Peptides against a protein of PDB entry 8RAJ. Designs and how they scored, part 48

Target 1, 54 residues: chain A of PDB entry 8RAJ
Amino acid sequence: LPAENEDPDKAVVDLHRSPPKTKDPDLTPSGIIAKVKAGDMTQETARELLLAMR

## One batch from the design tools (peptide; made by RFdiffusion4, then SolubleMPNN)

Design b2_p22_2_s1 (from b2_p22_2, 8 letters changed)
Fold by OpenDDE base, seed 3:
Structure b2_p22_2_s1 (fold): chain B 54 residues (1-54), chain A 22 residues (1-22)
Amino acid sequence: as target 1 above (54 residues)
Amino acid sequence: SAAEEARRRAAEEALEELDAMP
């Protein structure tokens, strides 16, 4: 069976869905800030993610 | 839970850091 190469990298994080309870270090508050500082995330997207975690 | 409150506090601190970015 061909492995469906659904690139797992296109998890459209629906920001309006309950904040992902992902233990992914990249989606921690500190990981979000690190991505913004690296230029890998916009400040707006980071703000929405962090607001959903409050 | 204590873990949820810790995550909430960390998100509040991260928002303050984000709002301080140029």
Scores: peptide ipSAE 0.628, ipTM 0.923, DockQ to the pose 0.628
Fold by OpenDDE base, seed 5:
Structure b2_p22_2_s1 (fold): chain B 54 residues (1-54), chain A 22 residues (1-22)
Amino acid sequence: as target 1 above (54 residues)
Amino acid sequence: SAAEEARRRAAEEALEELDAMP
């Protein structure tokens, strides 16, 4: 059986290839800050997302 | 659009909040 190497890299939301769907409440500026405060997002990833929305 | 401008402003304010985090 070929081991399904579930490439863990496919779970990397390519933030550069798919602009955050502006309708996802979890990807609004406030939603991004909430994820950082919850420990669900790094400050660096949040910075990159917010800069792309500016 | 007004919605794009509102999002841009909210992103700028959120960057300031992010820079204030430890």
Scores: peptide ipSAE 0.627, ipTM 0.923, DockQ to the pose 0.662
Fold by OpenDDE base, seed 2:
Structure b2_p22_2_s1 (fold): chain B 54 residues (1-54), chain A 22 residues (1-22)
Amino acid sequence: as target 1 above (54 residues)
Amino acid sequence: SAAEEARRRAAEEALEELDAMP
């Protein structure tokens, strides 16, 4: 079984490098809250993302 | 822009919702 070492560092949207201009519905404020409620995102990661959008 | 201001406001409301989570 290829262990896809999904490098967790590549999934870290570098919050310091670009404010997410992403049209991705999953990166809207409401989409972030929905992911936290689903258990797909930590509260800490959500906090950092939302602070960068403020 | 009006879209950036709407996103900023929605982020503030979402932070308040996040702070209310256990």
Scores: peptide ipSAE 0.627, ipTM 0.922, DockQ to the pose 0.621
Fold by OpenDDE base, seed 1:
Structure b2_p22_2_s1 (fold): chain B 54 residues (1-54), chain A 22 residues (1-22)
Amino acid sequence: as target 1 above (54 residues)
Amino acid sequence: SAAEEARRRAAEEALEELDAMP
């Protein structure tokens, strides 16, 4: 079984990288708000992501 | 781009929603 080394650091959205043009529903403004409401994202991280999309 | 402007407007609305959270 190939141990996919899912580098846990790949989940760090590099806020300094130009927001990937990922149509990922999870990185839409509504998807960010949904993650905050679910407790899966901090309000601070959400604010930084949304400000970068403005 | 109309898509970039739509994303910008949605981000502004989401920031207002975030500021209304407790």
Scores: peptide ipSAE 0.627, ipTM 0.923, DockQ to the pose 0.599

Design b2_p22_2_s2 (from b2_p22_2 with A3E K6R K8R A19D)
Fold by OpenDDE base, seed 5:
Structure b2_p22_2_s2 (fold): chain B 54 residues (1-54), chain A 22 residues (1-22)
Amino acid sequence: as target 1 above (54 residues)
Amino acid sequence: SAEEARRRAEAEAALAELDAMP
């Protein structure tokens, strides 16, 4: 059985693109904070994303 | 809208949590 290589499509959040109106659970304020706590996102990137949602 | 106000409040709360991180 071919192991589906789930390439973790690291959704590179392009900070310069208007936040996609897609309810991506990973782009919720809580999801952003969770990524920072996990070490998967920098505090700076999280700040920029959250400021864009304000 | 109420949805925009909610999203803004969630973002402001998350910013406050981020500012409290070491």
Scores: peptide ipSAE 0.606, ipTM 0.915, DockQ to the pose 0.599
Fold by OpenDDE base, seed 2:
Structure b2_p22_2_s2 (fold): chain B 54 residues (1-54), chain A 22 residues (1-22)
Amino acid sequence: as target 1 above (54 residues)
Amino acid sequence: SAEEARRRAEAEAALAELDAMP
């Protein structure tokens, strides 16, 4: 079975790119908070993302 | 839109949760 190389580099959310209307659960307000709690996102990056959604 | 209003409210709630984090 080919291991789908999910390139970890594609998880870099470009803050300046309008989030594609992909229902990426990781880009929901709850998903952002979950990443911060997991240590996978800084509070500052989370703040910027959430402010852009307000 | 009602969907936009929900997303905005969710973002505002998440910001408040973020501000409450140590």
Scores: peptide ipSAE 0.606, ipTM 0.915, DockQ to the pose 0.596
Fold by OpenDDE base, seed 3:
Structure b2_p22_2_s2 (fold): chain B 54 residues (1-54), chain A 22 residues (1-22)
Amino acid sequence: as target 1 above (54 residues)
Amino acid sequence: SAEEARRRAEAEAALAELDAMP
């Protein structure tokens, strides 16, 4: 079965939810940095996410 | 845990990369 490309638009990162043990490559430290570089995430949101992961 | 320490180190490295962005 073709993996349905789940539309990347639906990753509402709830910053108040306990840091998801997300194996999602998009929520790894490297994935966060990649989103900032792509313009898909603000530096501020990225900073808050990364601070919650340390 | 070694896995927690790794994730912390990856987050700290990413913060340093973020701080280096204009």
Scores: peptide ipSAE 0.606, ipTM 0.915, DockQ to the pose 0.585
Fold by OpenDDE base, seed 1:
Structure b2_p22_2_s2 (fold): chain B 54 residues (1-54), chain A 22 residues (1-22)
Amino acid sequence: as target 1 above (54 residues)
Amino acid sequence: SAEEARRRAEAEAALAELDAMP
């Protein structure tokens, strides 16, 4: 099975790109909150992402 | 879209949860 090269740059959601209709569970409102609670995302970045989804 | 309206409501609820974090 080819190792999926997870491009580490795909984890950086470009805040200026129209939020893709990503079915990415990590980019759901609940996924964002889970990352903040885990220490994997800042509260500031989470706020900006959630505001863009409103 | 009903799905878009649901996502907005989930985002508003998540913002309220984020504002309640220390």
Scores: peptide ipSAE 0.607, ipTM 0.915, DockQ to the pose 0.584

Design b2_p22_2_s3 (from b2_p22_2, 9 letters changed)
Fold by OpenDDE base, seed 3:
Parts: sequence; structure tokens; C-alpha cells
Structure b2_p22_2_s3 (fold): chain B 54 residues (1-54), chain A 22 residues (1-22)
Amino acid sequence: as target 1 above (54 residues)
Amino acid sequence: SEADERRRREAEEALEELDAMP
């Protein structure tokens, strides 16, 4: 079975959509910070996401 | 909920960490 390497780089987080109630580790506060540190997310996008979670 | 309060606290702590980034 070809493992579809779903390229994780295409999670367009729609900031105007309520954050999915899914336990997506990438949408946790710690996951957001990890993406910024990896260079996979801008500080601005991270700030907007975190502000919506408080 | 306790889970929402936890997430809110973790988001505030993460904002402080983000503000400390260069």
C-alpha cells in the first residue's frame, strides 16, 4: 500500500474558522510554538492562533 | 470546562514564550 505521505505542510489553518475540537497536536499551544521554532509557522500567525485560544 | 481553562492557560504561557522570541 503506498503510504500517502500527506505532506503535513498544507494544513492551511483558516484563522476565521473556529479551531477544530480535534486533538490535532499541531493546534495545541505547544504545537504552535514548536512550528514557529521549526520555521513552519510565522510568529504573526502563531500570535493570532494563540490569542483565539485564550 | 477544566479542559478549556487548561488550554487558555497554556495559550497565555505560549504567548509569553512567543514574545520572548527574537
Scores: peptide ipSAE 0.613, ipTM 0.918, DockQ to the pose 0.583
Fold by OpenDDE base, seed 2:
Structure b2_p22_2_s3 (fold): chain B 54 residues (1-54), chain A 22 residues (1-22)
Amino acid sequence: as target 1 above (54 residues)
Amino acid sequence: SEADERRRREAEEALEELDAMP
């Protein structure tokens, strides 16, 4: 069975990586809140992203 | 720009929602 090693590290938004200039709908304020509610983002990471948009 | 002002407002509203989360 090929273990599809879905590298769990791909979900970590590296805040030091320039946000891709892609309109990632998941990087809108509403998309960030939706990820926190889904458990896909920490409240701390969400706070840092939202503060950078202010 | 109006788009930047909108994004700022939506980010402030989202921070208030985040502060209300347990």
Scores: peptide ipSAE 0.614, ipTM 0.918, DockQ to the pose 0.632
Fold by OpenDDE base, seed 5:
Structure b2_p22_2_s3 (fold): chain B 54 residues (1-54), chain A 22 residues (1-22)
Amino acid sequence: as target 1 above (54 residues)
Amino acid sequence: SEADERRRREAEEALEELDAMP
């Protein structure tokens, strides 16, 4: 089985990095909210990401 | 695409959820 590198621990969402060509589950609206709830993302960073998806 | 429209809607709903967080 190709290891789908779901390394959940290293998605440093660089807002200045070109949008990852990968459908990183971490960059879904639900994934962003989950990171905020986990304390892994600030509300401000989440807001900026979600606004860019609108 | 329908997938983009879905993502836009989910992002809008997620912004509302984020605005409701303390």
Scores: peptide ipSAE 0.612, ipTM 0.917, DockQ to the pose 0.568
Fold by OpenDDE base, seed 1:
Structure b2_p22_2_s3 (fold): chain B 54 residues (1-54), chain A 22 residues (1-22)
Amino acid sequence: as target 1 above (54 residues)
Amino acid sequence: SEADERRRREAEEALEELDAMP
């Protein structure tokens, strides 16, 4: 099996990068809230991401 | 863009949900 290099560094949402115009369901407002509820994202990081999308 | 306006609205609603979290 090719080791999917889950590059853990790609999980670092660069808060200084323009909010990715990505269709990534994980970076939608609903996806951010889902990550917070799952414990995969802090409320602070979620707030900063959502404020950048406003 | 209509898609950008939708995302802004959804982000605002999500901020309200986040502020309601314990």
Scores: peptide ipSAE 0.614, ipTM 0.918, DockQ to the pose 0.604

Design b2_p22_2_s4 (from b2_p22_2, 8 letters changed)
Fold by OpenDDE base, seed 3:
Structure b2_p22_2_s4 (fold): chain B 54 residues (1-54), chain A 22 residues (1-22)
Amino acid sequence: as target 1 above (54 residues)
Amino acid sequence: SPAEERRRREAEEALEELDAMP
């Protein structure tokens, strides 16, 4: 069985798409900060996301 | 909505936390 290496790195958050109204914990302000602290998101991308939520 | 106002406030607080990161 080919283990499809689902490359987990392809959650390209399309910043130009209206944030899905899904309660995605990853798209909360706290979830964004948690991703930055984990190294899973750049500070720049986090800033853009948070500015769009203001 | 009260939910949007909470999210806005939490986003402002998170921006301040982000600006404090090295």
Scores: peptide ipSAE 0.614, ipTM 0.919, DockQ to the pose 0.618
Fold by OpenDDE base, seed 1:
Structure b2_p22_2_s4 (fold): chain B 54 residues (1-54), chain A 22 residues (1-22)
Amino acid sequence: as target 1 above (54 residues)
Amino acid sequence: SPAEERRRREAEEALEELDAMP
């Protein structure tokens, strides 16, 4: 099985980086909520990201 | 932009959902 190098560093949404204009479904409001529910994102980080999208 | 307005609305709804989380 190829170890999918889940580079744990790529899961860190750099809050100081301009929100990637990537159509990354994981950076949609719904994708952020899904990550929080999965335990992959803190509620605090999610709040900051969502506030920046407002 | 209608895309920005949708994203803003979805972000507001997601903030309300986040505030309702335990």
Scores: peptide ipSAE 0.614, ipTM 0.919, DockQ to the pose 0.592
Fold by OpenDDE base, seed 2:
Structure b2_p22_2_s4 (fold): chain B 54 residues (1-54), chain A 22 residues (1-22)
Amino acid sequence: as target 1 above (54 residues)
Amino acid sequence: SPAEERRRREAEEALEELDAMP
């Protein structure tokens, strides 16, 4: 059985990593709010990301 | 850029929505 080590650490948005130049639809203002509502992002992380887009 | 201005406005509106969350 291949142990799919889905490293749970891949979900940490590294705020110090240059935003991937990928049009990640999840990094749009609306996508950020959707992640917060889904419980996939904290309000604190969402606030930091949105402030960086202003 | 008109794209940057749209993103800024959408980020401001999203911050207002975030501040309205419990």
Scores: peptide ipSAE 0.613, ipTM 0.919, DockQ to the pose 0.629
Fold by OpenDDE base, seed 5:
Formats: structure tokens, C-alpha cells, sequence
Structure b2_p22_2_s4 (fold): chain B 54 residues (1-54), chain A 22 residues (1-22)
């Protein structure tokens, strides 16, 4: 049985990298909140990202 | 830009939602 290698290339949003102007749905305010609710992002990381978008 | 203003508003609403999380 192929172990579903869930690709562990979870795009680590480097907070120190200028937010890529990529229309990455994961970097929208709604996408950030969805990641926090899924347990894929910490509240602290989400707060820093959202504050940078304000 | 109207796109930047939307993103700012959505970020403020998302911060309020985040502050309401336990």
C-alpha cells in the first residue's frame, strides 16, 4: 500500500521574507484563520501575518 | 487601491476573530 506521503512541504510562511505577492489563497486573511482553525498555524504567527496586512 | 482596502478590512475582521479564539 503506498503510504500517502502527505507532502510535508507545508509552505512554511517565512515571516521575515517579504510576503510573496503570490495570490496564495493560504496568505489571505480568511486562509490564515482557516489554517489556525485546522491547527496548521499558531495564533501568534497568524497575528503577526494579519498585523502586517493592516 | 480598492483591493488593498478590502485586504485591510478583511485583516481587521480576521484579527477580531483571532482575539475571540480561546
Amino acid sequence: as target 1 above (54 residues)
Amino acid sequence: SPAEERRRREAEEALEELDAMP
Scores: peptide ipSAE 0.613, ipTM 0.919, DockQ to the pose 0.601

Design b2_p22_3_s1 (from b2_p22_3, 8 letters changed)
Fold by OpenDDE base, seed 1:
Structure b2_p22_3_s1 (fold): chain B 54 residues (1-54), chain A 22 residues (1-22)
Amino acid sequence: as target 1 above (54 residues)
Amino acid sequence: SKAKAAEEALEELDREEERERE
């Protein structure tokens, strides 16, 4: 199985560092929730991103 | 809409935060 080199530096969505790329599948509402469940995003960051999409 | 999906995801997040506090 190719280890998808999840570059750990790409997985951290920092709202303050990177504008939410609305085209990133990982930055869909469902993708955000999936990252929270995986432990790859804080609930606080998820809330801020989701509020910005409302 | 994306806004509606964001609202539904916020409601999911609120339910997760509630479960983590129990």
Scores: peptide ipSAE 0.585, ipTM 0.897, DockQ to the pose 0.611
Fold by OpenDDE base, seed 4:
Structure b2_p22_3_s1 (fold): chain B 54 residues (1-54), chain A 22 residues (1-22)
Amino acid sequence: as target 1 above (54 residues)
Amino acid sequence: SKAKAAEEALEELDREEERERE
């Protein structure tokens, strides 16, 4: 089975390593929820990002 | 506002976490 090339360059939004670029459409509240639903983001990381946007 | 949308998204996330535990 081809190992799904989970492109390791799918930027795991590491809040500790890079300040969220306010211009990334994927870092909107709706974009964060969409990534969680897609399995591209953990619920914990999503919660931290959303809390920082309040 | 972005802050209001973040609050609504946190409430959605809480409901998803609850559904995954049932």
Scores: peptide ipSAE 0.586, ipTM 0.897, DockQ to the pose 0.636
Fold by OpenDDE base, seed 2:
Structure b2_p22_3_s1 (fold): chain B 54 residues (1-54), chain A 22 residues (1-22)
Amino acid sequence: as target 1 above (54 residues)
Amino acid sequence: SKAKAAEEALEELDREEERERE
């Protein structure tokens, strides 16, 4: 079975593109912090996302 | 709530940013 290469480029949350109504675990507060710690998200993008959830 | 978890996560980001500047 070909490993579905989940394209790592799909993990870029563009805030200027309509916020995905996705129950994406990557868009939970804990998922956002985990992405910042992993280097997969900037602190600026994380801050904007978290402020929009408050 | 999601709002409370977002506030706690913002406070964690502020503490990480402070540690990276030091």
Scores: peptide ipSAE 0.585, ipTM 0.897, DockQ to the pose 0.629
Fold by OpenDDE base, seed 5:
Structure b2_p22_3_s1 (fold): chain B 54 residues (1-54), chain A 22 residues (1-22)
Amino acid sequence: as target 1 above (54 residues)
Amino acid sequence: SKAKAAEEALEELDREEERERE
């Protein structure tokens, strides 16, 4: 069986490198909040992302 | 809308931040 490289592409949301792909489920408002609650995103980064979606 | 969901999520973040400061 080919090893399914489920590299969890921990898309480090670099706000400076790429416009948030609006199709990434991890870049939905709910996905952002879930990452903050999991400790995978800072509140500051989450705030900047959410403001850009407003 | 995505904009409305972003606004609701910002309000949730503000409430979480307030609770962490208290």
Scores: peptide ipSAE 0.586, ipTM 0.897, DockQ to the pose 0.609

Design b2_p22_3_s2 (from b2_p22_3, 11 letters changed)
Fold by OpenDDE base, seed 1:
Structure b2_p22_3_s2 (fold): chain B 54 residues (1-54), chain A 22 residues (1-22)
Amino acid sequence: as target 1 above (54 residues)
Amino acid sequence: EKAKAAEEALELLDREAAEKAA
């Protein structure tokens, strides 16, 4: 089975796995929305992250 | 401010979800 090379550079988008880093550009509100639109993040996860930033 | 941007992003997500559910 091709080892899914989990690209280690994929920002951990799971709130439970990695706390949001305020300095991570991929975890800005705009970055979160971009990930959802790209299909890289669920709407539920995005909501949780955004609520934590409010 | 990130808090304001987060609120706006939440509103956008809610709108998109509502549109998809309709």
Scores: peptide ipSAE 0.552, ipTM 0.884, DockQ to the pose 0.650; fails the geometry check
Fold by OpenDDE base, seed 4:
Structure b2_p22_3_s2 (fold): chain B 54 residues (1-54), chain A 22 residues (1-22)
Amino acid sequence: as target 1 above (54 residues)
Amino acid sequence: EKAKAAEEALELLDREAAEKAA
């Protein structure tokens, strides 16, 4: 099940949990896409982050 | 501009979602 491979030690970037730091390279549009592709971020979270950057 | 890059990234997400749904 895809849920079983979530490393609990990986801080999932959640807009509700961590305010997007504009200086975090992992929160650039390209970084967000990279995290989604790596399975480190959900598509829904990525969409919310990207919408907030517009 | 980050806003433009964000819009392009949203388009990519939508494309990937469409590909996964197909």
Scores: peptide ipSAE 0.549, ipTM 0.884, DockQ to the pose 0.631
Fold by OpenDDE base, seed 2:
Structure b2_p22_3_s2 (fold): chain B 54 residues (1-54), chain A 22 residues (1-22)
Amino acid sequence: as target 1 above (54 residues)
Amino acid sequence: EKAKAAEEALELLDREAAEKAA
């Protein structure tokens, strides 16, 4: 089965990048929380992203 | 809606941080 190499680069949420208008589940508040719980995002980064959405 | 969800998510993060510090 081809390991879908989810390019880790697609998960690089640039904090300075305007939230993509695209429903990127990784950039939704719920997606951010999920990444933190999975250990894929630091709490600090998550906080910064969420503050920018506020 | 996203702003409200973001605020709720922030509150959750703060709570989890407090529990871990405790």
Scores: peptide ipSAE 0.553, ipTM 0.884, DockQ to the pose 0.626
Fold by OpenDDE base, seed 5:
Structure b2_p22_3_s2 (fold): chain B 54 residues (1-54), chain A 22 residues (1-22)
Amino acid sequence: as target 1 above (54 residues)
Amino acid sequence: EKAKAAEEALELLDREAAEKAA
């Protein structure tokens, strides 16, 4: 299995623990979707983040 | 600037959730 290069520095984005950084590529709409697909973010958290971007 | 992309992403999430629930 390709070792998922879990970049140990990829902080799990948690809306409740840290303010969203709008410049964080992991917090772009596409980045959020990618995290959900990778299992690194829940759909609920993704929804909350995306709603805040509207 | 991201509002449109966020809306599109929300629609995608809702669709994927519906497909998974079906």
Scores: peptide ipSAE 0.553, ipTM 0.885, DockQ to the pose 0.545

Design b2_p22_3_s3 (from b2_p22_3, 8 letters changed)
Fold by OpenDDE base, seed 1:
Structure b2_p22_3_s3 (fold): chain B 54 residues (1-54), chain A 22 residues (1-22)
Amino acid sequence: as target 1 above (54 residues)
Amino acid sequence: KKKEEAEKALEELDRREEEEAR
């Protein structure tokens, strides 16, 4: 299976650029919190994403 | 379930922001 080279440009989930796909493991509530902990997402972006899931 | 998980995750972010602000 070709390792789909996860394009490092897809790591920035901009809420304005891509609606949160509830099927992406990285856009689960737990995945969002994990990205914030890693420094890969701002708390502000995480809040906007989580509020859109409510 | 996803709404409840999102609400719990928001409560976790709010707690961390309060802890980082101290």
Scores: peptide ipSAE 0.569, ipTM 0.891, DockQ to the pose 0.611
Fold by OpenDDE base, seed 5:
Structure b2_p22_3_s3 (fold): chain B 54 residues (1-54), chain A 22 residues (1-22)
Amino acid sequence: as target 1 above (54 residues)
Amino acid sequence: KKKEEAEKALEELDRREEEEAR
């Protein structure tokens, strides 16, 4: 079976999932904006995450 | 640092929402 290298970088941050205690680059303000630009995160989800960092 | 970066990122989102609403 070909090892599906599922690139773990596609973690959609679900706000209803306990915030990962990890220094995920996805939880930086710049990483959140980058995901919104890529279409990997909604503006609403990004706003809620950024408000929680304020 | 993270608080100031989050505030700038919120301002960027608000600007995009205003641009998409036009």
Scores: peptide ipSAE 0.567, ipTM 0.893, DockQ to the pose 0.598
Fold by OpenDDE base, seed 4:
Structure b2_p22_3_s3 (fold): chain B 54 residues (1-54), chain A 22 residues (1-22)
Amino acid sequence: as target 1 above (54 residues)
Amino acid sequence: KKKEEAEKALEELDRREEEEAR
């Protein structure tokens, strides 16, 4: 099986690179926490996203 | 609802950071 090169750069939501579209299910509070649990998002980036949703 | 969910998610992150720092 070809290891799908999941570009690690595409899995991380960078707030500075693109404003989060409020329509992405991955930008829900639960989706953010799920990405942190999976290792697909840093705790710092998750904190910034969640603070912007407050 | 979304604000309250974001606050609960922040509390969960803070707890995890404290647990990982021990």
Scores: peptide ipSAE 0.567, ipTM 0.892, DockQ to the pose 0.593
Fold by OpenDDE base, seed 3:
Structure b2_p22_3_s3 (fold): chain B 54 residues (1-54), chain A 22 residues (1-22)
Amino acid sequence: as target 1 above (54 residues)
Amino acid sequence: KKKEEAEKALEELDRREEEEAR
């Protein structure tokens, strides 16, 4: 089985290239907070994403 | 549901920023 190398660069949501897909589990409010806790997302980027979901 | 979850998540971020600034 090819090890799914979770390419850490695929976890970075490019805010400029695609509107947040409301179906992406990594773009749920809980998923955003989990990425901030892991150090995979800045608090600033998380705030912008969450404000767009309001 | 998602709007309410987003609002609670913003309140959690604000709390963390206040704790880190202390």
Scores: peptide ipSAE 0.569, ipTM 0.891, DockQ to the pose 0.616

Design b2_p22_3_s4 (from b2_p22_3, 10 letters changed)
Fold by OpenDDE base, seed 3:
Structure b2_p22_3_s4 (fold): chain B 54 residues (1-54), chain A 22 residues (1-22)
Amino acid sequence: as target 1 above (54 residues)
Amino acid sequence: KKKEEAEKALKMLDEEERRKRE
C-alpha cells in the first residue's frame, strides 16, 4: 500500500505566492498562534501574516 | 473583530519573544 504522502507543503502558507485567504481557518489569528506553538510556523512568518490582517 | 484579534496575537508574540531573550 503506498504510504499516504501527507504533502508537507499544504501546511506552509507562502506569503510571497498567495495573499492570505481570510477564510482559511489556518490563517485566523488564533490558528497562526497555534501553528507557532506547534513549531509548524516561524515567529517571523506569523508576524508578517498578522501585520497583513491589521 | 479580526483586526482586534490580530493586534492581540501580535502582542502575545512580542511577549513570548521577550521571555525567550531573558
Scores: peptide ipSAE 0.545, ipTM 0.886, DockQ to the pose 0.638
Fold by OpenDDE base, seed 2:
Structure b2_p22_3_s4 (fold): chain B 54 residues (1-54), chain A 22 residues (1-22)
Amino acid sequence: as target 1 above (54 residues)
Amino acid sequence: KKKEEAEKALKMLDEEERRKRE
């Protein structure tokens, strides 16, 4: 079986690693809130992303 | 629209943070 090693690190949006792509559906205000609720994003990172979109 | 959505999302995030501290 190919273990799809989905690196769990690829789901975390880090502002220091990748500039916020305003075209990524996962980086919309709703997508950010969905990731925080799923545990795939920290509340701090979400706050920084949302402040940059204001 | 995106600014208003970001402001609404920030308000939801602040309200969730408050509920986790109580």
Scores: peptide ipSAE 0.542, ipTM 0.887, DockQ to the pose 0.640
Fold by OpenDDE base, seed 1:
Structure b2_p22_3_s4 (fold): chain B 54 residues (1-54), chain A 22 residues (1-22)
Amino acid sequence: as target 1 above (54 residues)
Amino acid sequence: KKKEEAEKALKMLDEEERRKRE
């Protein structure tokens, strides 16, 4: 079976393509803030995600 | 509540943005 290389590009949370799944631990408010601090997410994307969770 | 956590997280982002501009 070809190893599904989990395309690292699918880790990009695009709000316009997929609504934030509240089940992903990485999409919790705390997980979003952690990604911004790590440099893995822009502040703008994090703001949009958090506004959609409000 | 997830809404309250999101509101707190938004406030933290605004405070971090302010500190990065100053």
Scores: peptide ipSAE 0.546, ipTM 0.887, DockQ to the pose 0.600
Fold by OpenDDE base, seed 4:
Parts: structure tokens; C-alpha cells; sequence
Structure b2_p22_3_s4 (fold): chain B 54 residues (1-54), chain A 22 residues (1-22)
């Protein structure tokens, strides 16, 4: 089975590396919470993203 | 709507963080 090497660096929305595109479903408040629950985003990064949306 | 959703999401994160510390 090809282990899809999902490049772990591509799934991390870094606020410092890419401006949050308001069109990415992953950058919706619900998408951010889903990533935190999946372990794909830190609570700290999620908090920064959500504060920037306030 | 987006601001209110972000505020709700922040509250959920704070509640999850509290539950992991207890």
C-alpha cells in the first residue's frame, strides 16, 4: 500500500507563513475546531486564527 | 456570523483545554 506521505507540513495552517484565505474550508471556525479535534492543529494556532477572525 | 462563530469556537477550545487539565 503506498503510504500516502501526507506531508505533515502542508496540513498545518501557520498564520505566519500563509495569510488565512477566507475561502479555505479549513480556515472556517468549524474547520479549525475539526483540525484541533483530529490533532492536525495545535490549540494555540487555532486560538490565534480564531482571534484574528473576531 | 463569522465573528459569532469564531467566538463560539474560542469558547469550545477553552472548555476542551479545561477538560484536558482536569
Amino acid sequence: as target 1 above (54 residues)
Amino acid sequence: KKKEEAEKALKMLDEEERRKRE
Scores: peptide ipSAE 0.543, ipTM 0.887, DockQ to the pose 0.587

